# Designs tried in a protein design run: peptides against a protein of PDB entry 4GMN. Part 137

Target 1, 375 residues: chain A of PDB entry 4GMN
Amino acid sequence: RYANITLLALVTLASIGTDFQETLVKGNQGSRESPISAADEEWNGFDDADGDAMDVDQKSSSGEDQEEDYEEIDVKEDDEDDDDDSITSEMQADMERVVGADGTDDGDLEDLPTLRELIQTAVPQLIRLSNLPIDSDESLTIQSHALSALNNISWTISCLEFANGENANIHNAWYPTAKKIWRKTILPILEADSADLKLATQVTSLAWAVARVLHGETPTDGNPHRKFISLYHSSKQQAGGNSNSIEEPEDPFQGLGVKCIGVVGSLAHDPAPIEVNREVGVFLVTLLRQSNNVPPAEIVEALNQLFDIYGDEELACDKEVFWKDGFLKHLEEFLPKMRTLTKGIDKRTQPELRTRADEALLNLGRFVQYKKKHA

## One batch from the design tools (peptide; made by RFdiffusion4, then SolubleMPNN)

Design b2_p17_5_s3 (from b2_p17_5, 11 letters changed)
Fold by OpenDDE base, seed 2:
Structure b2_p17_5_s3 (fold): chain B 375 residues (1-375), chain A 17 residues (1-17)
Amino acid sequence: as target 1 above (375 residues)
Amino acid sequence: MKVKLSKEAFAVPPYQK
């Protein structure tokens, strides 16, 4: 009985995370006169916007670990017929407020009660549930659903703009929670070295969502980038040997390989340790060199990650990795291969993959020209 | 301030259905 209620609550939280994202997308589209086709967002480089680097004084608050005694939530059977429409309306209202907020107020989510409860109340419980001892099929099911809920919430939040102090209140509320997800959920699962590709795919998806917000500030303890690179290689070896068709996800971008690339790319952003950046950059460039044996979606993701990591010439990784390790030559040599790869994708059967490959090809040409001008 | 979805928000999030 309790297990079924817990599973229902986890499914509901995962749905809320998805519906919140759909509502974000719809709300943002309604505010833009034209659907910016992803195709028209040309990577123009970083324009030198004179962004005054706000010196975020790292007040090292040595927060004493107060062991908050988590009282057992006595789940009263309140038969709240919470009409699914009501949750959607509250999420819509929270989104309208996020769209309205002048970024002057402290990291308080007072104006965003639903998002506050997701971050402050739901996520800590989901972290707990993801860390249950796996001793039964029931505990595996609970972990899987907790990871799904964490994934959907984390992905939804990762769709928000946080650059230039946008949504700073949400960022400030999410940032410590995202680090907690990383340390308490992602790392323990990665350290367990499970041969379960389903679990590995779930945790890698969650890790990508979290790393898209934390970037190079993602905890580097235990070299998680190497674990994801290892997982990438292991996933390729298993696909070749056992004809247990892990059904290749119908969406090429949902593949474990793409997710691994997305995680390690995000982990390599400034202010990541230069050695982490180098290992990831070398991995990504190596995929391009070996592109004949790499799925097109992974090539697209690897290119995008390379543009994002090395787009800014002021970053230490540009000089110490990009130029020093000769990445420009590899990108230039890859241009004709990318043209062939992109042309080989059928627009009729794989329209999204073709569009994203056409964009990545265009951006690769521009990026190579940009870097040649700034050499 | 409008919720700017990041340009990358169109990366189809790996939503677990």
Scores: peptide ipSAE 0.032, ipTM 0.755, DockQ to the pose 0.627
Fold by OpenDDE base, seed 5:
Structure b2_p17_5_s3 (fold): chain B 375 residues (1-375), chain A 17 residues (1-17)
Amino acid sequence: as target 1 above (375 residues)
Amino acid sequence: MKVKLSKEAFAVPPYQK
């Protein structure tokens, strides 16, 4: 029974996750005639009503026509008909409703029966499975699958808009469950001091997904931000020693370092205690100062987290941390290093990393200019 | 209306395949 619920939840969630991601991509594409690269979403953080368009007359010089002959590599699509018809039409319809719902706050979870059963029935069982005594390879396997299922649920829900009362029914149902995942699954695993980097990566991924919804309302009991900072440093010390194949994930944004940054960044948002915010902010700014020894993906994530945490000047952390600890100077001093770092990323071999680094560089320039106007 | 996904939704969730 539990294995079947976990398997069904895993299959259901892998499906929800993929269908949701596809629906998100399709919903974003359907309204723009041109593929605007993810780099063209201007960070409109600030309502700067003063439209003084500085006409930067950069006279671009004529560089010559090199016709690079693109050989059409005829990639034979081997149609492996993996008949994983496991996507129930009901689940797809629930995801289409969540992604298509124009913020009609009047929906209860009765209109989302699959999501309701995931939150109310599946997640409480997955939390139990993740807390089983580890006494066998089977119990380790069950824990890993339960964590993967919780991860996929939590990530899927964390992709929903909750600002301005959007999806409030889902938020209200998820919020107590997310706190339960944190207290009953994440914290006990973090306290167990396991040398298992796979388990640490799984729990850190889950922690990020949960913290993306809870932000600064994530329970601060036991200073979890310090544990993720410690995990970040420990992971770097291990990678520097033995060339034993922890296969760095092919995706640079899937690394344990990026996940640790994402967790602690999310934990530092208002209404987090100012001391938690300070410790995280100092950690993130220190990564920028040490950028020569930090993977580019971790720099991109650390910048995005700094923009999100310190974007609002009305928050207590702006005055008590950002200005008081002199973060603007560190960001300004980092700007030329970020330009060099971004230019050093090959667009052909790492297109996503380059795009996200170009965006983060643009946003860093804008953020520094904004903070200088509001000084 | 376009469902305004959180700007963070473009962070490709680490879906464990």
Scores: peptide ipSAE 0.031, ipTM 0.743, DockQ to the pose 0.475
Fold by OpenDDE base, seed 3:
Structure b2_p17_5_s3 (fold): chain B 375 residues (1-375), chain A 17 residues (1-17)
Amino acid sequence: as target 1 above (375 residues)
Amino acid sequence: MKVKLSKEAFAVPPYQK
């Protein structure tokens, strides 16, 4: 009874996290549709050219009448409009305030009561539940659901803009909690060295969400970037051996390899220690050099991380790592390989992967040209 | 100076369903 209520509460918290994102995405799309006044380009009328399209006659064939009496199975569309409006009116109001909040309110989360309760009340309980001793299938299930809820909440918060002091109140409330998730949930699971790839995927997803906010301010204790690089390599070795195919996620970007790249890329941002940045940068550039054996989605993510890490020439990592370790040469040598890789992706079967690869290829060309001008 | 890259469409983050 209590277990089922706890599981239901964890599922509900995970759903609240997803619905919060969907609402933030919809709200941010609505703000970008400022109607660019379609200037009335007078569509000058199509001239009525007379063309005599010919008569062609074709004939005949008489095929027979079989009236198969399709019994009208009156599929009652039970429009169960299960408007499971899982979004509470309070949560919707909080989301609208977050999307509309110009970064002037140094205020406490007083105006965001639902988000405050998620960060201050729910997340501390989820951290506790994710750290339970695993002594039963029930405790493993509770840990998995607690990690899923932490993942969804952390991802949703990571979709907020925090640059230039935007959402500073939310950032200030989340930042200590994100560090707590890192130290109390992520690091202990990574240190347990479990062969459980499902658990590793869950914790790596959560780690990416947390690292997308903390960046180079993510705690460097125990060299977590090396643990995720090790996990990346270990996951590739296991996938080659045992036919317990963890069903390759239908989405190529949901793979453990992509998630590991996303984590370590995020950890390498300024103000990360230069040696952490170097080790991650060398890892990412090495993936590009070995691209023949790397999934296309991981190459796309590795490129995006390299652009984000080394896109600013004012950062210490530009001089001390990018230029010093000769990364430009490796990126330039990768351009023809990326063109071949991108062209090899079928637009019909993998439209998203193709779109993201076309964008990453475009950005790689621009990035190489930029770096050559600023050499 | 920052590189003039295309803004990635924020791909929907990996939610665990």
Scores: peptide ipSAE 0.030, ipTM 0.724, DockQ to the pose 0.175
Fold by OpenDDE base, seed 4:
Structure b2_p17_5_s3 (fold): chain B 375 residues (1-375), chain A 17 residues (1-17)
Amino acid sequence: as target 1 above (375 residues)
Amino acid sequence: MKVKLSKEAFAVPPYQK
């Protein structure tokens, strides 16, 4: 009886975390009037103020009009009006306040009652439930559901902007809780070194969500980046040996390898210790060098993490790691391989993977050009 | 200022069902 009520409450908290994110996404989409083609979202990471638009003379090479008859695949939007009216009016009102918050209102979490209760009431209980002694199949089930609920809540919060003091009230409330999740849930499970790949995947997903907010301020005690690098390598060894294919997630970006890369990338951001940054940077660059044996989704994630870590030249890691360890050469040598890799992805069977690979290729070209100008 | 979702927020977070 109590176990079933606890499980139902955990499933409900995991659902609330998902519904909260869907509401954030819908609230942000309602602001995009014009479909700016995904191509024209310039990565504004480079404030190149100097508008010397070099007139690259477009020599009009009259390439022949192959009228590729774009069969208008009438994607019937099956409006499965799954009216899952699960979104409470209070959650919608909290989301409207979060999305509509003019960054001038240092509003207390008093104005965000649902988010407040998730952070202050639910998460501390989920941390407790994730730390129960595993002595039964029921306790293992409770831990798994508590980790799922923590994952969904942490991912949802990690979708909020916190740069430049945006959502500072939410950040200030979440930050100590995120550190508590890391120290009380993530680290103990990583230290238990369980052969359970499901548990390892759940913890790695949660660790990524938490590290996307904490970045280099994530507690470095016990060198967790090395544990995730070890987990990455161990996961590759297991996939090669036992034909018990743990069902590779249908989404290539949901793989344990991608999650490990996302965690260690996030851990390497400033103000991470330079040695942590170096070990992660060398790991990521090594994946690019070995790209023939690495899934495309992991290459895309490793590139994105490298751009985010080394995009700012004012950071100590740019001089002490990027330039000192010669990362630019490795990125430049990878450009032709990335072009081949991206072209090898079928747009029909893997449209998302192809789009994200095309974006990562474009960004790699821009990043290499930028770093060459600032050498 | 609308809350900018991080550009990565559109990468469907790995929600556990």
Scores: peptide ipSAE 0.033, ipTM 0.753, DockQ to the pose 0.596

Design b2_p17_5_s4 (from b2_p17_5, 10 letters changed)
Fold by OpenDDE base, seed 1:
Structure b2_p17_5_s4 (fold): chain B 375 residues (1-375), chain A 17 residues (1-17)
Amino acid sequence: as target 1 above (375 residues)
Amino acid sequence: MKVKLSRYAFEVPPYQT
C-alpha cells in the first residue's frame, strides 16, 4: 500500500517535470514565434563582425607598372610605462558586481512557487529515495522512479539559459541542489558498479542533465569522467556479446553511448582541470578516428561537445589541449569521413539523425576554417 | 526566459504512453 502511493507520487513528480518543460517552452513561444530547435543552434563561431563584403567587381583594366616607392616610416617605440593597475580594478568590480549584487539575491523563487517546491521539497526526498538500500524488487522500482523524476526535473532546468546572468535566481537555487544530486545520488550509484545497464543508463542521463548546468564546476572527486568513459567502453563490449541486449532505443540519441559522451563533454568545459579536459578531448577525438565502429549519433554528439569545449580561443584548454595535442589535424582528417557518414544516413528512415548530421558536418567545416584562421 | 530545447533525455513516465 505505501509502495503504490510512493510510486504514484514519483510518477506524478516525473510528469510534473515534463509538463513544466512544456509550459516553459510554450511561455517562451508566446514571445518568439519560432521554436528554436536544438538543431537550429548552428555553431556561431566568433562573429567576425568584419564581414567586409568584398564586392568582386571584375573590372579587367590593364593599367601600368608604376613602382611607387613607399617610404619606411620609422615609428619610434616610445616606452610609456602604462600602469597595469586598471584591469585588476574592473575585474574586481565585475567580480564585486557578481558578488556584490546584494545578498538579497537569495535564490528567491517567490515568482516560481512550483519550481521552488520541486527544488526545495521534492528533490531532497527524491535523493533520499534514490539512495535506498536495494534489498527487494520494490526498492529497485522506487530507485528507478526516483531517478526518472530527478532526471526530468534536472533536464527541464538544464534547458534554461544561464549565460550572461539570465535566470540567475533559478541558477542560484539549483546549483547547490545539483551538486547534492551529483554527490549523493550519481557518485554512489557509479561507485556501486552494478551490472544493471538500465540503472547505468538512468544515472548517466541524470548525470548529463546535472553536468549541463554545472559544466566544469561539477565535483571532480573520484574522477567521474573516467567512470563514464569506462562505462562507455563496457557498454560497447556487452552489446557485442549477448543477443539478450537491452533493445537498442528506437531513438539513436537515447543510447547509453550518446549519454556518456554528453556527460564527459559537459564535465570538460571551463573551469574543468586541464587534465580532465585533456582526457575527455582525447577520448572524443579518438571516437572520430575510430568512426567506422561508432554509431552516427555518438559521432554527432562527440562533434558538438568538441565545438562547445574548444570553441573559445581565450580558454586555457585551447592552448594547453587543442593546439598542444594537435586536435585540428584530427578534425580536418575527419571531414571527408563525416561527409561520407552523413550521406549514408537515409533521410526517409532517420530524418532527425540526418538533419543533426548535416548540421554537425556544416559546423565541422566552419570550426576547422575558424581554427585555421586563428592558428 | 530563453529555453534551449534538448529533448534527448526526458524519461517518459509509463502512464504517458
Scores: peptide ipSAE 0.030, ipTM 0.688, DockQ to the pose 0.240
Fold by OpenDDE base, seed 4:
Structure b2_p17_5_s4 (fold): chain B 375 residues (1-375), chain A 17 residues (1-17)
Amino acid sequence: as target 1 above (375 residues)
Amino acid sequence: MKVKLSRYAFEVPPYQT
């Protein structure tokens, strides 16, 4: 009886975390008439005001377009307007306030009652439940559901903008809680050295969500970046040896390898110790050098992490790692390989992977050009 | 607000089948 009530409560908290994310996505889409394609994360290189546009007069060779009459298969998207009335009016009102709050508030969540209760009441209980002694299948189930709920809440919060003091009230409320999740949930599970790849995937997903907010301020106790790098390598060895098909996730970006890259990339951001940054940077650049044996989604994620880590020339890691360890040469040598990799992805069968690979290829070209100008 | 839409790490609740 108590276990079933606990499981139902954990499922409900996990659902609230997803519904809250969907509301954030819908609320941010409703304010922009144009679908921001995922491609409009233009890497805005620094404002070089003086770039004279060289008119590259590319002569249009007139290829005779054979009008192949593509019969528009009217796929009636049955807009099943599943009016998912699951979103409470209180959650919606909290989301509308989060999207509209330009407020420099000192971490007060008085105006965000649902988010306040999630952070202050629910998360501390989820941390407690994720730390229960594992002595039964029931305790394993409770841990898994507590991790799922923590994951969904942490990911939702990690989708908020915190740059330039945006959502400072939420950031200030979440930051100590995120550090508590890291120290009380993530680190103990990583230190238990469990052979359970499901648990490892759950904790790595949660670690990525938490590290996307904490960045280089993530607690460095026990060198967690090395644990996730080790987990990356261990996961590759297991996938190659045991024909126990852990069904590769249908989404190539849900893989444990991508999640490990996302965690270690996030951990390497300023103000991370230069040695942590170096070890992660060398790991990421090594993936690019070995790209023939690396899934395309992991290459895309590794590139994005490298751009985010080394995009700012004012950071100590630019001089002490990027330039000192000669990363530019490796990125430049990877450009032709990335073009081949991206062209090898079928747009019809993997449209999202192809779009993100095309974007990462574009950004790699821009990033290499930028770094060559600032050399 | 640039919501960095990493769709990629929500765990689907086990009962939304």
Scores: peptide ipSAE 0.029, ipTM 0.690, DockQ to the pose 0.196
Fold by OpenDDE base, seed 2:
Order: structure tokens, then sequence, then C-alpha cells
Structure b2_p17_5_s4 (fold): chain B 375 residues (1-375), chain A 17 residues (1-17)
């Protein structure tokens, strides 16, 4: 009885975390007429205020209008009015306030009661449940569901804008809680050195969500970046040996390898210790050098992490790691390989992977040009 | 608000049928 109630509560908290994400997406789409896919973040570099607009003469190649007569397949939109009755009016109102808040109010979470209760009341209980002694299948199930709920909440919060003091009240409330999740949930599980790849995937997903907010301020105790790099390598060795491969997730970006890259990339951001940054940067550049044996989604993630880590030339890691360790040469040498890799992805079977690879290729070209200008 | 939607790490609760 108590276990079933706990499991239902954990599932409900995990659903609430997802519903909040969907509501944030819908609310942000209502303010922008175009659905910004996760794809539309072109890395534009830093805006050099030097307005030498190179007039790129767009020679309008008059492509001939081939009127392909697309037969209107009358797909009956079954209006499944998925009245997703899951989103409470209180959750909707909290998300509308988060989306509409001009980031000037150092306001207490008083105006965000649902989000406040998630952060201040629910998360501390989820941390407690994730730390139960594993002595039964029931305790393992409770841990898994507690990790899923922590994951979904942490990912939802990590999707909020915190740049330039936006959502500062939420950031300030979340930041100590995120550090608590890291120290009390993530680190103990990573230190237990479990052979459970499911648990490793869950904790790595949670670690990525948390590290997307904490960045280089993520606690470096016990060198967690090395644990995730080791986990990356271990995951590759296991996939090669036992034909009882955990079914590769249908989504290439849900893979443990991608999650490991995302975590270590996030951990390497300023103000991370330069040695942590270097070890991560060398790992990421090494993946690009070995790209023939690396899944395309991991290459895309490794590129994005490299752009985010080394985009700012004012950061100590630019001089002390990027330039000093000769990363530009490796990125430039990778550019033709990335073109080949991207072209090898079928747009019909893997549209999202192709889109994100096309973007990462574009950004790689821009990034290499930017770094050559600022050498 | 730039929602950096990395959709990629939500765990669908096992009871969403």
Amino acid sequence: as target 1 above (375 residues)
Amino acid sequence: MKVKLSRYAFEVPPYQT
C-alpha cells in the first residue's frame, strides 16, 4: 500500500515535470509566431560591434518552379482533443508568469507557488527517496522513479533562460537545490560504481540537467568529469560484446554516450578549473578525431559543447586550453569529415539528427572562421 | 525567453500509455 502510493506520487511528479516543459514550450511559442525548434539556435559568435557588414551578394539563382503535384492525402486529422487534463490551472498560471516575467524582479517565489513547492518541498523528498538502501526490487523501483522525477524537474528548470539576470528568483531558488541533487543523489550513485547501465543512464541524464544550470560551478569533488568519461568508454565496450545490448534508444540523442558528452561539456564551462576544462576539451576533440567510430549524435553534441565552452575569447580556457592545445587545427581538419558525416544521414529516416548535424556543420564553419579572425 | 529545448532527456513515466 505505502509503496504503491509512493510510486504513484513519484510518477505524478515526473509527469508534472514533463507537463511544465510542454507548457513552457507552448507559452514561449505564443510569444514567438514560429516554433523555434531546438535546431534554430545558430551560433552567431559574439557580436563584434565592428559593423563591417560584408555584402554577401546573394546571387539569386532562379531555381525553376517544379510544381510537384503533391496528391493531398486527406489525412483525417482525428481531432483527438487530447484535453490533456494533466496540466492544472495553477501550473499553467505559474508557467505563464515565468514566460512573461521581465527579469527585473528579484521577487520571491511567492508569485510561483507550484514551482516553489516543487523546488522546496518535492525535490528534498525525491533526494531522500533516491538515497534509500537498495535491498529489494521495490527499493530499486522507488529509486528509479525518484531519479525520473528529479530528471524531469531538473530538465524543465534547465530550459529556463537565466542569462542577463532573467528568472533570477528561480535561479536563486534552484541553484542550492541543484547543488544538493549533485552532492546527495548524483555523486553517491556515481561512487557506488554500479554495473547497472539503466541506473547509469538515469543518473547521467539527471547530471546533465543539473550541470546545464550549474555549469563550471558544479562541485568538482571526486573529479566527476573523469567518471562520466570512464562511463562513456565503458558503455562503448559493453555495446560491442553482448548481443543483449540494451535496445539503443529510438532517439539517437537519448543515448548514454550523448548524455555523458553533455554532462562533461557542461562541467567544463567557466569558471571550471582549467585542468577540468582541458581534460574535457581533449576528450571532445579526441571524439572528433575518432569520428569514424563515433555515432553522429555524439559528434553533434561534442561539437555543440566545444562551441559553448570555447566561444568566448575573454575566458581563460580560450588562451590556456583552446589555443595552447591547438584545438583550432583539429576542428579545421574535422570540417570535411563533418560534411561527409552530415550528408550520410538520411533526412527521411532521421530528420532531426540530419537537421542538428546540418546546424552543427554550419556552426563549425562559422566557429573556425571566427577563431581564425581572433588568432 | 530562449527556451533551450533539449527535449532529449525527459524520462516518460512508464505509466503514460
Scores: peptide ipSAE 0.030, ipTM 0.690, DockQ to the pose 0.206
Fold by OpenDDE base, seed 5:
Structure b2_p17_5_s4 (fold): chain B 375 residues (1-375), chain A 17 residues (1-17)
Amino acid sequence: as target 1 above (375 residues)
Amino acid sequence: MKVKLSRYAFEVPPYQT
């Protein structure tokens, strides 16, 4: 009886975290700014005011227009009015305020009561539930649902803009809570060294969401980047040996490998210790060098993380790691391989993977040109 | 407001299938 009420409350908190994201997406679409996925950030290098548009001579290959007459499959929208009563009017009002906030008010979350209760009341209980002794299938189920709820809340908050002091009130409320999730939930689970790949995937997803806000300010106690690099390698060794591989998620970007890359990339941002940055940078560049045996989605994520980490030349990691360890040469040598990889992705069967690979290829070309100009 | 919406890390609650 108490377990079923706890599970229902955890499912509801996980739903609230997802619904909060969907409404932030819908609110941002209304403002003409397309939801930029972490991949859809076209790397606009610094404004080079010198608009010498190199005229890339579009050699017109006249491919014959085969008008394939796509029969309009009249998909009857069965309007199942599932009254998704999940989104309260208070949640909608909080989401509208978050999307419309210019972040200039260093105020308390007084104007965001739902988000305040999520951060101040729900998250501390979820941390407690994720730390229960695992002595039964029921306690394991409670831990899994508590991790799912923490994941969805943390991901939704990680989607907010915090650059230039935007959403500073939310950032200031979340930052100490994110550090508590890291120290009390993520680190203890990673230290338990469980062979449970499902639990490892859940904690890695949560770790990525938390690290997307904390970046290089994520607690470095016990070298967590090395634990996620080790988890990446261990997951690849297991997938090659046992036919009971966890079904590769239908979405290639949901894979444990992508999540491990996302975590370690986020951990390597300034002000991360230069040695942490170096170990992560070497790991990411090594994936590109070994790309023949790396899934395309992991290559896309590794490229995006490399652009985000080394895009700013004023950062200590640019001089002490990027240039010192000769990363530019590895990126240049990878360009022709990335073109081949991207062209090998079928647009019909994997449209999203193809789009994100085309963007990562474009950004790789621009990034290499930028770094060559600033050498 | 450029929301860096990584759609990818939401766990769908087991009842929303």
Scores: peptide ipSAE 0.029, ipTM 0.686, DockQ to the pose 0.208

